Peptides against a protein of PDB entry 6O8C. Designs and how they scored, part 63

Target 1, 262 residues: chain A of PDB entry 6O8C
Amino acid sequence: VGLRYEKISLPKIHPRYDLDGDASMAKAVTGVVCYACRTASTLLLYQELMRKGVRWLVELVKDDYNETVHKKTEVVITLDFCIRNIEKTVKVYEKLMKVNLEAAELGEISDIHTKLLRLSSSQGTIESSLQDISSRLSPGGLLADTWAHQEGTHPRDRNVEKLQVLLNCITEIYYQFKKDKAERRLAYNEEQIHKFDKQKLYYHATKAMSHFSEECVRKYEAFKDKSEEWMRKMLHLRKQLLSLTNQCFDIEEEVSKYQDYT

## One batch from the design tools (peptide; made by RFdiffusion4, then SolubleMPNN)

Design b2_p14_1_s3 (from b2_p14_1, 7 letters changed)
Fold by OpenDDE base, seed 1:
Structure b2_p14_1_s3 (fold): chain B 262 residues (1-262), chain A 14 residues (1-14)
Amino acid sequence: as target 1 above (262 residues)
Amino acid sequence: SEEFLKKLEKELKE
């Protein structure tokens, strides 16, 4: 039921100058943004795989449709042939009656004819259902897969790469803060640089998290929701096709019972 | 069946 991921948030960034605290904070920020990068990549991969799956499923359903249409056509031909033969038989019996010959079977044959005509009428319903399915699968139809291309994140968006750039900047500052911590005390100029870098770290981190949330997670969730809905509809459609196929087989079987009269 | 029809037609001609 979709890809699961953990909700992430940035640690609190204290304005106070503290070499130990700043190093720890920077480490935590690096970890969070690193996770965001990995997650973004995973979400992208999932969506790409789903797009492939969607295309595959569309083709599969189209094949199912074609098979059903083929079977329906076969049954129609068989049924029509049977009806024509029964009608000829009815005419023969009617002629026999005109010459005062016994035709006790005429009633039975007439009943068969009526049943076959009913079956023929049911074919119209099947045809209508198939046409509906075809319309739904057609370009612009209710089951069109254009959403799969439009929704979600794509490799061309370069989201992972953008996040990685920010992560690199953050990581560099983290390594510097680690060194600063080791020094225990910084000269005035170095202290000022540290403070400025801390501000840069904050801006990079917030930018990364905003990008991750708005351009990765949000779009993924939208894609996921649409995909689930579409998949459900497609699976239902396949069931409908199967049902129609079975109806065709049932009709064919029924017709076969009357072939002795053809 | 076609065979059945042929039989009936034959009977009608007799």
Scores: peptide ipSAE 0.000, ipTM 0.323, DockQ to the pose 0.002; fails the geometry check
Fold by OpenDDE base, seed 4:
Structure b2_p14_1_s3 (fold): chain B 262 residues (1-262), chain A 14 residues (1-14)
Amino acid sequence: as target 1 above (262 residues)
Amino acid sequence: SEEFLKKLEKELKE
């Protein structure tokens, strides 16, 4: 879930010269662009925090992976040791059987041996799964975090600063329009300046809104979507790792049942 | 809008 923001739009601008209307319009424009600037800043901050979270999660999952690998290795060693001991026992009993001794016990031990070999085979599947996970987490893998550095807006883009510059220009014109309104009537030259400033205001406002929409909001939304997708995949992967770990524990428990024969 | 700008330009020429 990303940050919520209000969709903003510029007020209607009338081409007619009207000191009262122009002042009101300029005030509204200032408010809208100010909101855009603040929103852009907030969206940027969110993304930066999310990037930190992504990096943290990557490390966490890598740790989970390493722990799972370690546990798997431990179980493999234990299992192999048990298998070797059982095999030695089988050989001894086979020799005894040649003299018609311990036939029933040999059957039981052989069954245990078969079960252990099956458990050993399952370890191969776990290994394959771990390799797949490792591949996905590796550079260039499907779960690489490269997107977090590419998608969205970045401080280096200077979007907030660019919007602030435009806001400053707009605000200046707004204050002038307030003064103009207070004068009730302007001289010809001042009226012309007012009209030019109104045009400038429009250009600045339009530029600000376009920049906000295209370079801030759009990129943020893309980042948000990518983040959500990636996060779901990472959480699923963590569950897979947990499952593999539990499988290792289950195998270890099963092996422990046969240690009396080793 | 482009229309607004055109109208404004006309007004500025007066």
Scores: peptide ipSAE 0.021, ipTM 0.510, DockQ to the pose 0.067; fails the geometry check
Fold by OpenDDE base, seed 5:
Structure b2_p14_1_s3 (fold): chain B 262 residues (1-262), chain A 14 residues (1-14)
Amino acid sequence: as target 1 above (262 residues)
Amino acid sequence: SEEFLKKLEKELKE
């Protein structure tokens, strides 16, 4: 689940010269852009933490994979050994039959041999599944974590710093507008400066909101969506690994039943 | 088991 934030919008900026209205508007703009800065910082932090989590999960799943491979290898060795021993036993019984010795157990041993061969065949399927999982986790694979480094916002983008610069400019104008309001009336030259500053405020505010929306929020949402999708796939993969591990244990248990014949 | 096989081999030689 991703971080929740409130939707923000700029107040209406009226073209009309109004010292009281302009001061109030500037105050509101300052508040909105300040919130954007804080939100951008929080969103960045969240993404960085998620990236750490992604790396951790990848390593965990790789460990699970290695354990499964190890178990599979042990089972293959045990199974192959058992098959070889059973085959030797079958040959001995066949010789006994040729010399007219009773070998009633031959049928049972042959059946065991057949069952073991079936188990051996299933190992091929497990191997194929493990190879598929390995390919998915490999660089360039479907479950590679390269997206975590590409999607979203990064400290190197300096989005928070860029927004802070704009906020500083806006705040400066706001403080001037507070002073202008206190004067109640401005001389012609000061009035013209006020009007120009109002235009600058509008420019900075618009730039800040555009940057916040397009470079921070949009990219964050893309990162969030991608992370959720990837996480779901990783959890499914872990379930697959668990299933394969259980299959190995089942085969081992089955083979153990025939050890008395080896 | 190896012991079982040895027993069978002995029986075969008799």
Scores: peptide ipSAE 0.000, ipTM 0.315, DockQ to the pose 0.002; fails the geometry check
Fold by OpenDDE base, seed 3:
Order: sequence, then C-alpha cells, then structure tokens
Structure b2_p14_1_s3 (fold): chain B 262 residues (1-262), chain A 14 residues (1-14)
Amino acid sequence: as target 1 above (262 residues)
Amino acid sequence: SEEFLKKLEKELKE
C-alpha cells in the first residue's frame, strides 16, 4: 500500500527550428514538469504523515508494553503469595502426620504446590520475552524509528522549491515560444534567441526530471519499502505483547483454582 | 486459604 503516481517522461525535443513545434513541445514539457512538482509535493506530504504514524505506533506499542509488564508483575505477586500459603499448609500437614493424625489432603496439596512452582518457572520465560521486546524498542534496537528521520525526502531538502524554480524558467520560455509562434516568422536575432532558449528549456527540463527521479521518487520508494517492513515488524511485536498478556491472564486463572487451599 | 490454615493449626493444638 502506497501512494500511486504515473510515470512521466519528457516529450521528444526535435532539434529543428519550428515555431509551431517548439511551442507545442514547450507546452508539453511545462505540463510534465508541473506534474513532477505536484507529485513531489504529494510524496513529501505522504512521508511526513507516515512519520507521524510511525511515532504514534511507537507510543502505542510502548503503552502496550508497560501494561503487559504491569500485568506480569501483578501475577507474579499473586502467584508468589499463593505459593507461600501452600507451603505453609504443607508444613502444617507434615506436622499432623508426625502426631499420627490423618492428612488425606497432603497429596493433593503437594501436587498443587508442584503445579504452582511450574507456573512460577514460566514467569521467567515471560520476563525474558519482555526484555527482548524492550531491547528491540530501545534506541539503537532493531525496531528503532531512526530510519523514519533518515530515509525518504524531507522539507529541509527543498526539492519542491528547486523543481518549482526550474518550472518557472520553463514556463517563461513556453510563454515566449507561444508569442514566437504567433509571429510566424522571427528576425535573425530573435531566431537565435529562440534557439538558445530552446536549449535552456532542454537543460532545465532534464535537470528537473533528473532531480525528480533521483531525489524525490527514488528516495520515496526507499522510504515506502522501509516503512512497510518496519510496520509489519511492529504489528507483529504488538501481537506478541498481547500473547504475553494473555499468558498472564491464563496463569492468574489457574492460580484462582487453588484459592481454596490458600 | 489462610482460614483453612488457621483451622488446621487449632486442631493441631488440641
């Protein structure tokens, strides 16, 4: 998914002096470069919006991370409390057995204790996963958003302005060529000026198209590709966080089953 | 539960 634009190319410029042809050519060139200017502006805007989106998503994922960490901490506390209570119960039953009192529930309590310890061990895995996620989101991490500030085109590059300057020059020549066409025939000096202007037009046009292609389109495409890749990774990471949260809820639910023994 | 534990402790003291 990205901004769609039409591929543009300059019309053929004939070397022959032809007032009608030159005016038509100049008009076409003006149109093409004008489109390039507009497109460059649109591409820039898109990238700026995407940068905002990137920042937004980073904050969203950080919030999700913090919530997950909080939930994990809560579950750890609850689980540890439950384990301690079960351990106390086990000790009581052991004492009862020493005095030859029936402790039919001892086996069940011991099994619960074992299960709780297993749940506790799983918390280490969750913690490790959270640490991994944190490292990936940290500055310099694999999911850092530094690329968003580096890749693509930026307002400070002034690409649109540079293209606009060239467009202005081209447009001026076009208007002159339109006037020349109306004259049908030019004096020798005016003809020479026309020929020189045609060369200037070609120069400006090629410069504009080169700049558009190399500094606008190419960089935009690189930004787009990088953005898509990064977005997919971030969304996947968010899903991982949700999975970890769900695991915490599952553990909490399991612990609640043993509340009667605590 | 803490209540259950307390009950058991009482029974042990009797």
Scores: peptide ipSAE 0.000, ipTM 0.319, DockQ to the pose 0.002; fails the geometry check

Design b2_p14_1_s4 (from b2_p14_1, 8 letters changed)
Fold by OpenDDE base, seed 2:
Structure b2_p14_1_s4 (fold): chain B 262 residues (1-262), chain A 14 residues (1-14)
Amino acid sequence: as target 1 above (262 residues)
Amino acid sequence: SEEFEEELKKLLES
């Protein structure tokens, strides 16, 4: 489950010149953008950790796959050996029948042979399933992890740094507005500077929030959604591998019952 | 078993 963050919005910026109000507004804006910066950093960290997790899971599933393939191969060898032995036995009994030596055991052996052949046919299905899984895990497959490198935000984007620059500008204006408030009244030139800085504050704040929303939050959410979907698919695949492994064990157990006839 | 097969072969050759 992804990180939870609070939806943030800028306070309303009133166009009216008010030293007290402007200082309070600037303080609030500073807080919001500061939160955005910290949140962006946290979201980035989460994504980087998830990317590591994705790579880890891929390797884990590959190991599971290889283990299943190994087990399947072992069972195939054992089964084929058993089939060959039973076939030899059947041939011997058939020769005995040709010389008018009735062997009641022939029917039983033939039935075993038929059962073994059925088990052998199931191996083909297992092989097909393994091939499907392999294709899905392969580069370009449906479960490829290329999305993890493409989706979301990355350190190279320098989103946190960009937001920090804007935050610094905003903070500087806030401190000036705090000083202006303490003066109670500004000279004409100072008043004009204050008004101009207020416009700058608005510009920086809007830019910061836009960047945060479009380049951080939106991309993070896309990454989160894809990661969750991919994770579910990978877990399902692991279950499939487990099922195939169990089928191999079942076949091996069944074959072991007939070893006394060989 | 291979042993059984060998015994049967011997029987057929008698």
Scores: peptide ipSAE 0.000, ipTM 0.332, DockQ to the pose 0.002; fails the geometry check
Fold by OpenDDE base, seed 5:
Structure b2_p14_1_s4 (fold): chain B 262 residues (1-262), chain A 14 residues (1-14)
Amino acid sequence: as target 1 above (262 residues)
Amino acid sequence: SEEFEEELKKLLES
């Protein structure tokens, strides 16, 4: 789960004035920061895709929930109707016994009534479970998708654009250092400018890498971890819903066995 | 069943 990227680091920046070394260093820095820009963009795109997936999954699970609730309601209606009919039957048999008419079936009907009442009690447990699931999926619940909007990096953060600005500054200095290298030797004033630009390069590079690490990579990793945890919980919840649905079907099947007595 | 209940009621009335 998640995108894999290569760990990047800046090359060593030596304080010594060296036209060949400085050009090579600047080239390497440009490459590293360029990679950071591309990586940041890729990480952002991945997160946006995952956010869409999260929203899709939430709707899917809500649909599953509604189907389960519907099935549960259907079974409750059927079960209650069956219980009422059995209770009427019991009363009729009790009257038969009162007038000394043989009612050997009374015991069987009473047993059925007891079984139906047990099934009715189990419906209460199913209802409680469904209520728990509903609360977890509700806003502010444990499985709410609010985290997807808060965690990670977002287009509004403008991280890629900020890195690109720094990359442009670095690239400009790199091209100047290529020219300086070609001169082989600089006049005193040009040498001083080169030294100042080298310092600027250092600041731009360190700023870029800090921003990449702290505002892109770190936040991405946090998003990744949270998404994995949330996905695991959502999949488990779907299994719970399936289990509840199956329980409803089992109860319905059991009740159907007693329809002849109603 | 409702049919059985009705039959039993008739039996009690006879």
Scores: peptide ipSAE 0.000, ipTM 0.335, DockQ to the pose 0.002; fails the geometry check
Fold by OpenDDE base, seed 4:
Parts: C-alpha cells; structure tokens; sequence
Structure b2_p14_1_s4 (fold): chain B 262 residues (1-262), chain A 14 residues (1-14)
C-alpha cells in the first residue's frame, strides 16, 4: 500500500572553485531537485486519489449500514407479528382447556413462544451493535474521515509549485555553469559571479530538499499510515455489518419455521 | 394461524 519512492540526497558541494566540478555538481543537484518535484507531484496525486477512495468507502459503508438497519427492522416486524399471533393462540388454548383437554398442543405452542421471545431478545443485541457502529461513523466518531482532509499534502499547499520555482533557479545556474565550463577560464568578475551563483545554488537546493522532506514526504507518510489504519478499521466494520445482516437472515429463517402456528 | 384461532373462538362461543 502506498507509493514507493527513492530516498534522495544532495551531492556533496565542494567549496573550492572548479568549473568542471561545479558544472557536474550543478547537474546532479538539478537532477535531484527535479526528482523531488516529480515525486512531490506524484505523492500529491496519490493522496488526492486516496481521499476520493475514502469518501467512496464511507458512503459505501453508510449504505451497508442503512441496509442492515432496514433488514433488522423488517425482521423485528415479522418477529413481533409472529409473537402476537402465538400469544393469541396460547390464550385461545388456555380457554379451550376449560372445556376440552388440549394440554399437549398448548405445551408445544408455549415452547415456540419462548423460542420466539429469545429471538426477540437477540434483536436487542443487534440493535446495540448497530448503534455502536452508527456512533463510530458519526461526525466525531472513531471512524470519521476528518483525518483525510487534515493529514498529508494538499494542492493548496502549493508544494510542487514552490519546488518548481527553486528548480528553475537551480536549472538556470546549471546552464550558466555549463557555459562557464566551456569557457575553461573566467575573468575575475565572472568568476566572482560564478562563486555567488554557487552559493545561491546551494541555498536553493537545500531549501528544496528541506521542503521536500518536511512538507511533502513526512506529511505523505503520516497520511499513508493513517489511511492504512483507518482502512483496516473500516473493513472490519463492514465485516461486522455483514455479520449482523446474516444474523437477521438467520432469525428470519427461524421465524419462518413457526409460521404454521400463526 | 389466524384461521385456526378464529375457528377455535367460534367453537368456544357456540
């Protein structure tokens, strides 16, 4: 899960003036920062896609929840209806026993009634479980997706743009260093400019790498970790919902066995 | 069943 990226580092920058070395260094720096820009963009895209996935999953689970609640409600209605019918039958038989002896049949019906009441009691447990799930999915709940909006990098952070600006500056210096190298020797003033540009390159590169590491990579990793944790919890919750649904079906099936007595 | 109950009620009321 998540994107793999290579750990990057800046090449060593030597303080000594060396046109060949400086050009090579600048080229390497340009490559590294370029990679950082591309990586930052990719990481951002991944997170945005994941956020969409999170929203999708939330809605899916909510739908599952509603479906389960609906099924539970249907079963409750059916069960209550069956219980009421059995209770009426019990009353009739009790009255009949005053006139005719029907003890065996009454016993059987009473046993069914007891079983139905037990099934009804189990519905209370299902209800409690559903309430728990609802609370977890509710705003502020343990499975809220608020983290997806908070964690990680966002387009509004403009990290890619910031890195791109730095890359542009670095690239410009690199091209100049390439020209300087071709000259083999620079006049004093040009040499001084070269030295200043080398310092600028260093600062831009350092800033870029720091920004990449702290504002892109670290935040991405945090997002990734939270997303994985949240996803596991959500999948578990879906399994719980499925279990509850199956319990409802099982109860419905059991109730159907006693419909002949209603 | 409701039918059974109704029949029983009729028997008891007769």
Amino acid sequence: as target 1 above (262 residues)
Amino acid sequence: SEEFEEELKKLLES
Scores: peptide ipSAE 0.000, ipTM 0.348, DockQ to the pose 0.002; fails the geometry check
Fold by OpenDDE base, seed 3:
Structure b2_p14_1_s4 (fold): chain B 262 residues (1-262), chain A 14 residues (1-14)
Amino acid sequence: as target 1 above (262 residues)
Amino acid sequence: SEEFEEELKKLLES
């Protein structure tokens, strides 16, 4: 899970003044920082897509929850209706027993009544489970998606743009070093400029790599880990909802067996 | 059955 990226490092920068070596080094540095820019952009895109996915999944699970609640409510109504009818029947048979001494039917109906009451009690457990799920999905709950807005990198951080600025500076120096290489030998003043630019190159490169590692990669990894954890929990919750729905169907089916007595 | 219940009620009331 997640994006694969290569670990990158800056090439060794030799302190020796060498026009050929410096041009080659600058080229390599440009390549590395360019890769960092592209990677940072890709990592950002991935996170933005994941955030969309998170929002989508939240809505999906909320819909599942509402459907489950609806089904549960339906079953409760049906069950309560059945219980009331059975209770009326019990009363009728009790009166009949006083008159006709009929006891066998009353026993059967009473047993059904007891079974229905047990089913009704199980609905309480389902309700409690639904309440727990609702709490977890609520703002500030254990499955809140606030982390998605906090963790990782964001477009507002302007990380890619910052890296691009540094890359531009590096690239400019690289192009100059290519020219310097073509000259084969520089005058004293130009040589000093070259040396200063080499220092600037190092500065920009190290700054870019530090920014990439600390502000892009590290935060991305944190986001990825949090996302995976959250996703697993959400999927599990969805399975729980499905289980609760199935329990409601099971109860409904059981109640239907006793409709002949209502 | 609701129908059966109602029939029983009628029987007992007669």
Scores: peptide ipSAE 0.000, ipTM 0.349, DockQ to the pose 0.002; fails the geometry check

Design b2_p14_2_s2 (from b2_p14_2, 7 letters changed)
Fold by OpenDDE base, seed 5:
Structure b2_p14_2_s2 (fold): chain B 262 residues (1-262), chain A 14 residues (1-14)
Amino acid sequence: as target 1 above (262 residues)
Amino acid sequence: DELKKQLEEELSTL
């Protein structure tokens, strides 16, 4: 998962004045910084798409949660109704025993009552699990999506635009060095300008690469790592919700077997 | 419910 990008490095800048070497170096620097600019744009786009995916997944899991809560509520109502009916039946049989009527089924009904009470107790565990899931999905919870808005790079940071400005300065110097190379020999004043421009090129290139590394790549990697961790946790939570839903169906099926005694 | 009704009827005859 994640975009693969090539590790880029600046060519060595030699202090020696060499018109052919300096033009070749400037061309290479322009290529590297151009690649950094394109890569920064691609990394930004990836993060924006992932943020949309995160929001979508949060809503999907919230829907799954609400469905599970609804199913649990239905089962609780059915179970409570069944328990109340069985309790009334037990009371009737107890009265029959007081008048010396045969109540051979009293034992069976009592066993059913005990089983239903156990099922009711399990509903408390399901409720606790749902409350835990709700707390994790809530604002400030462990699975909140606030990190997606904070981590990584954003369009508002204008990192691509900042890199493009530096690339423009570098490209201008490269074109000048290409002209200087064509002259084969410069006058003293032009040679001094070339040397100063070489220092400017180095400054702009270093600034561009530092910005790319620290403000684009590093932040992207942090976002990527956080997104992978969060995604694993969300998928696990979704499996937990499915398990709870299945438990509700199992309880409903078991309760249905005892409805004939009510 | 039907069993309960039958039992209540039997109790009422006593």
Scores: peptide ipSAE 0.011, ipTM 0.436, DockQ to the pose 0.002; fails the geometry check
Fold by OpenDDE base, seed 2:
Structure b2_p14_2_s2 (fold): chain B 262 residues (1-262), chain A 14 residues (1-14)
Amino acid sequence: as target 1 above (262 residues)
Amino acid sequence: DELKKQLEEELSTL
């Protein structure tokens, strides 16, 4: 998952005064910086959407956790009830034995009791696993979504707006260079202005590309990498919860086999 | 539960 963007670079800016070349260069620079603005906007939008997705997934996993805890609790209650009933049955058979009555089923009931106690012991492992999951999902846990607020670019950074300001300056110079080209030859003063504007264009373009690369692309890539890692871990955690739920169902099914002995 | 009840009843008759 992630947006694909093309790596952009500024065209070579020749130091020589050339009205045709300078107009063509300015056009190309305008195009590149325009692409940077659009790309920065798209990258920002992607990150904002991903942040929404992250929040949604956190809530989903919390719901899964709560459901698993609920199921575990239900099974524990049922199992404990079954154990208590079997224990009473064992005591009844033991009393029958004291009066020299054969209780052929005593061994079987005792074995069932032992099996139920083993199932009960497994609940401790499930509980420990749930606690681990809870700790990971908790604020400050290993799967906290705090990174989503820290990593990447945000609307508050105003990166798109900053780039747009630079693009506007570049575009103005480009349009002037188109006019200059149409004149074929400039007077001395106009030539000096053209040369000065070319320096400004270079400055603005370089600033735009640096800002785009360092403040937009780099931060986006960091966000993307972090989001992918986090997402994999969250999906794995959901699978763990499902496994624990299935273990609870397995225990419930096993207990149901012995319900007839109560 | 029913089995337990039956066994308890049998014990009570002895």
Scores: peptide ipSAE 0.011, ipTM 0.450, DockQ to the pose 0.002; fails the geometry check
Fold by OpenDDE base, seed 3:
Structure b2_p14_2_s2 (fold): chain B 262 residues (1-262), chain A 14 residues (1-14)
Amino acid sequence: as target 1 above (262 residues)
Amino acid sequence: DELKKQLEEELSTL
């Protein structure tokens, strides 16, 4: 679940010269752009934390993979040893049969041998599955984390700083409009400056909101969606690894039942 | 292994 943020919009700017209205409008604009700055910072922080989480999860899954491979290797060794012992036993029984000695357990030993060979074949399937997982986790694989470095917003983009510059300009005009309001009436030249500053305020505010929406929010949402998709795939892969591990344990347990015959 | 050993011993006595 990503961060919830409120949709913000600029207040309506009235074209009429009104010192009280303009001060109130400027205050509201300052508030909105200030919220945009804070939100952009929060969204950036979230993405940076998620990038750390992604890296952590990659390492965790790699560890799980290595453990599974290790367990698989152990089981293969044990299974191969058991097969070799059973094969030796079968050869002994075959010799006994050649001299007309009864081998009451020959059928049972042969059945065990067949079962062990089937287990060995299943181990090959596990190996293939592990190779697939390794391929997916490899650099450039389907589960590579390269997207985390490409998608979203980054500190290097300096989006927060850019918004802060615009906020500073807006805030300066707001403070001037507070002074203008206190004067109740401006001289002609000051009135013209006020009108010009109102246009500047609008320009800066519009630029800030556009930048916030397009370069912060939109990119954040894209990052969020991609991160959620990737995370689901990684968790599923981890479950697959656990399943493969369990299959190895099951094989090991079954092989242990036949050790008494070796 | 024990069964195998027993069988090998039996075969050696023939």
Scores: peptide ipSAE 0.011, ipTM 0.437, DockQ to the pose 0.002; fails the geometry check
Fold by OpenDDE base, seed 1:
Structure b2_p14_2_s2 (fold): chain B 262 residues (1-262), chain A 14 residues (1-14)
Amino acid sequence: as target 1 above (262 residues)
Amino acid sequence: DELKKQLEEELSTL
């Protein structure tokens, strides 16, 4: 679940010269752009934390993979040992049958041997599944984390700093408009300066909102969507690893039942 | 393993 932010818009800027209205408008614009700066900073922080989380999760899943591979290897060794021992036992019984041993015991051991060979064949499927998982986790795989470095916003983009510069310009004009309001009436030259500053304020505000929407919000949403998709796939992969581990334990348990015959 | 050892011992006595 990503960060929720409010959709912000600039207040309507009236072309009419009005000292009270212009001061109020400038205050509102300052508030909106200030919110954009804070939001951009929060969105950046979230993405940086998520990138750390992604790296951590990759290492965790790699550890889970390695543990599963080790368990699989242990089971293969145990199973192969059990098969070899049963094959030797079958040969001994075949020799004893020539001396009047009942065929029933040989039948039971032969059935066990057949079951163990089936278990051995299932190990090939587990190995293939582990190889698939390894390929998906590889740098060129479908679960590579390269997207986390490409998508979204980064500290190097300096988006917050760029917005802060624009906010500073807007705030300066707002403070001037607050002074102008206090004078109640301006001389002709001061009135012309006020009108020019109002145009500058509009320019800075529009630039700030465009930058915020296109370079901060849009890229954040793309990062969020990609991260959610990737996280679902990683969680599914982890469940697959757990399933493979459980299959190894099940085989080990089954083999342990036949160790008494070896 | 124990059963196998017993069977091998029996076979060695025949």
Scores: peptide ipSAE 0.011, ipTM 0.458, DockQ to the pose 0.002; fails the geometry check

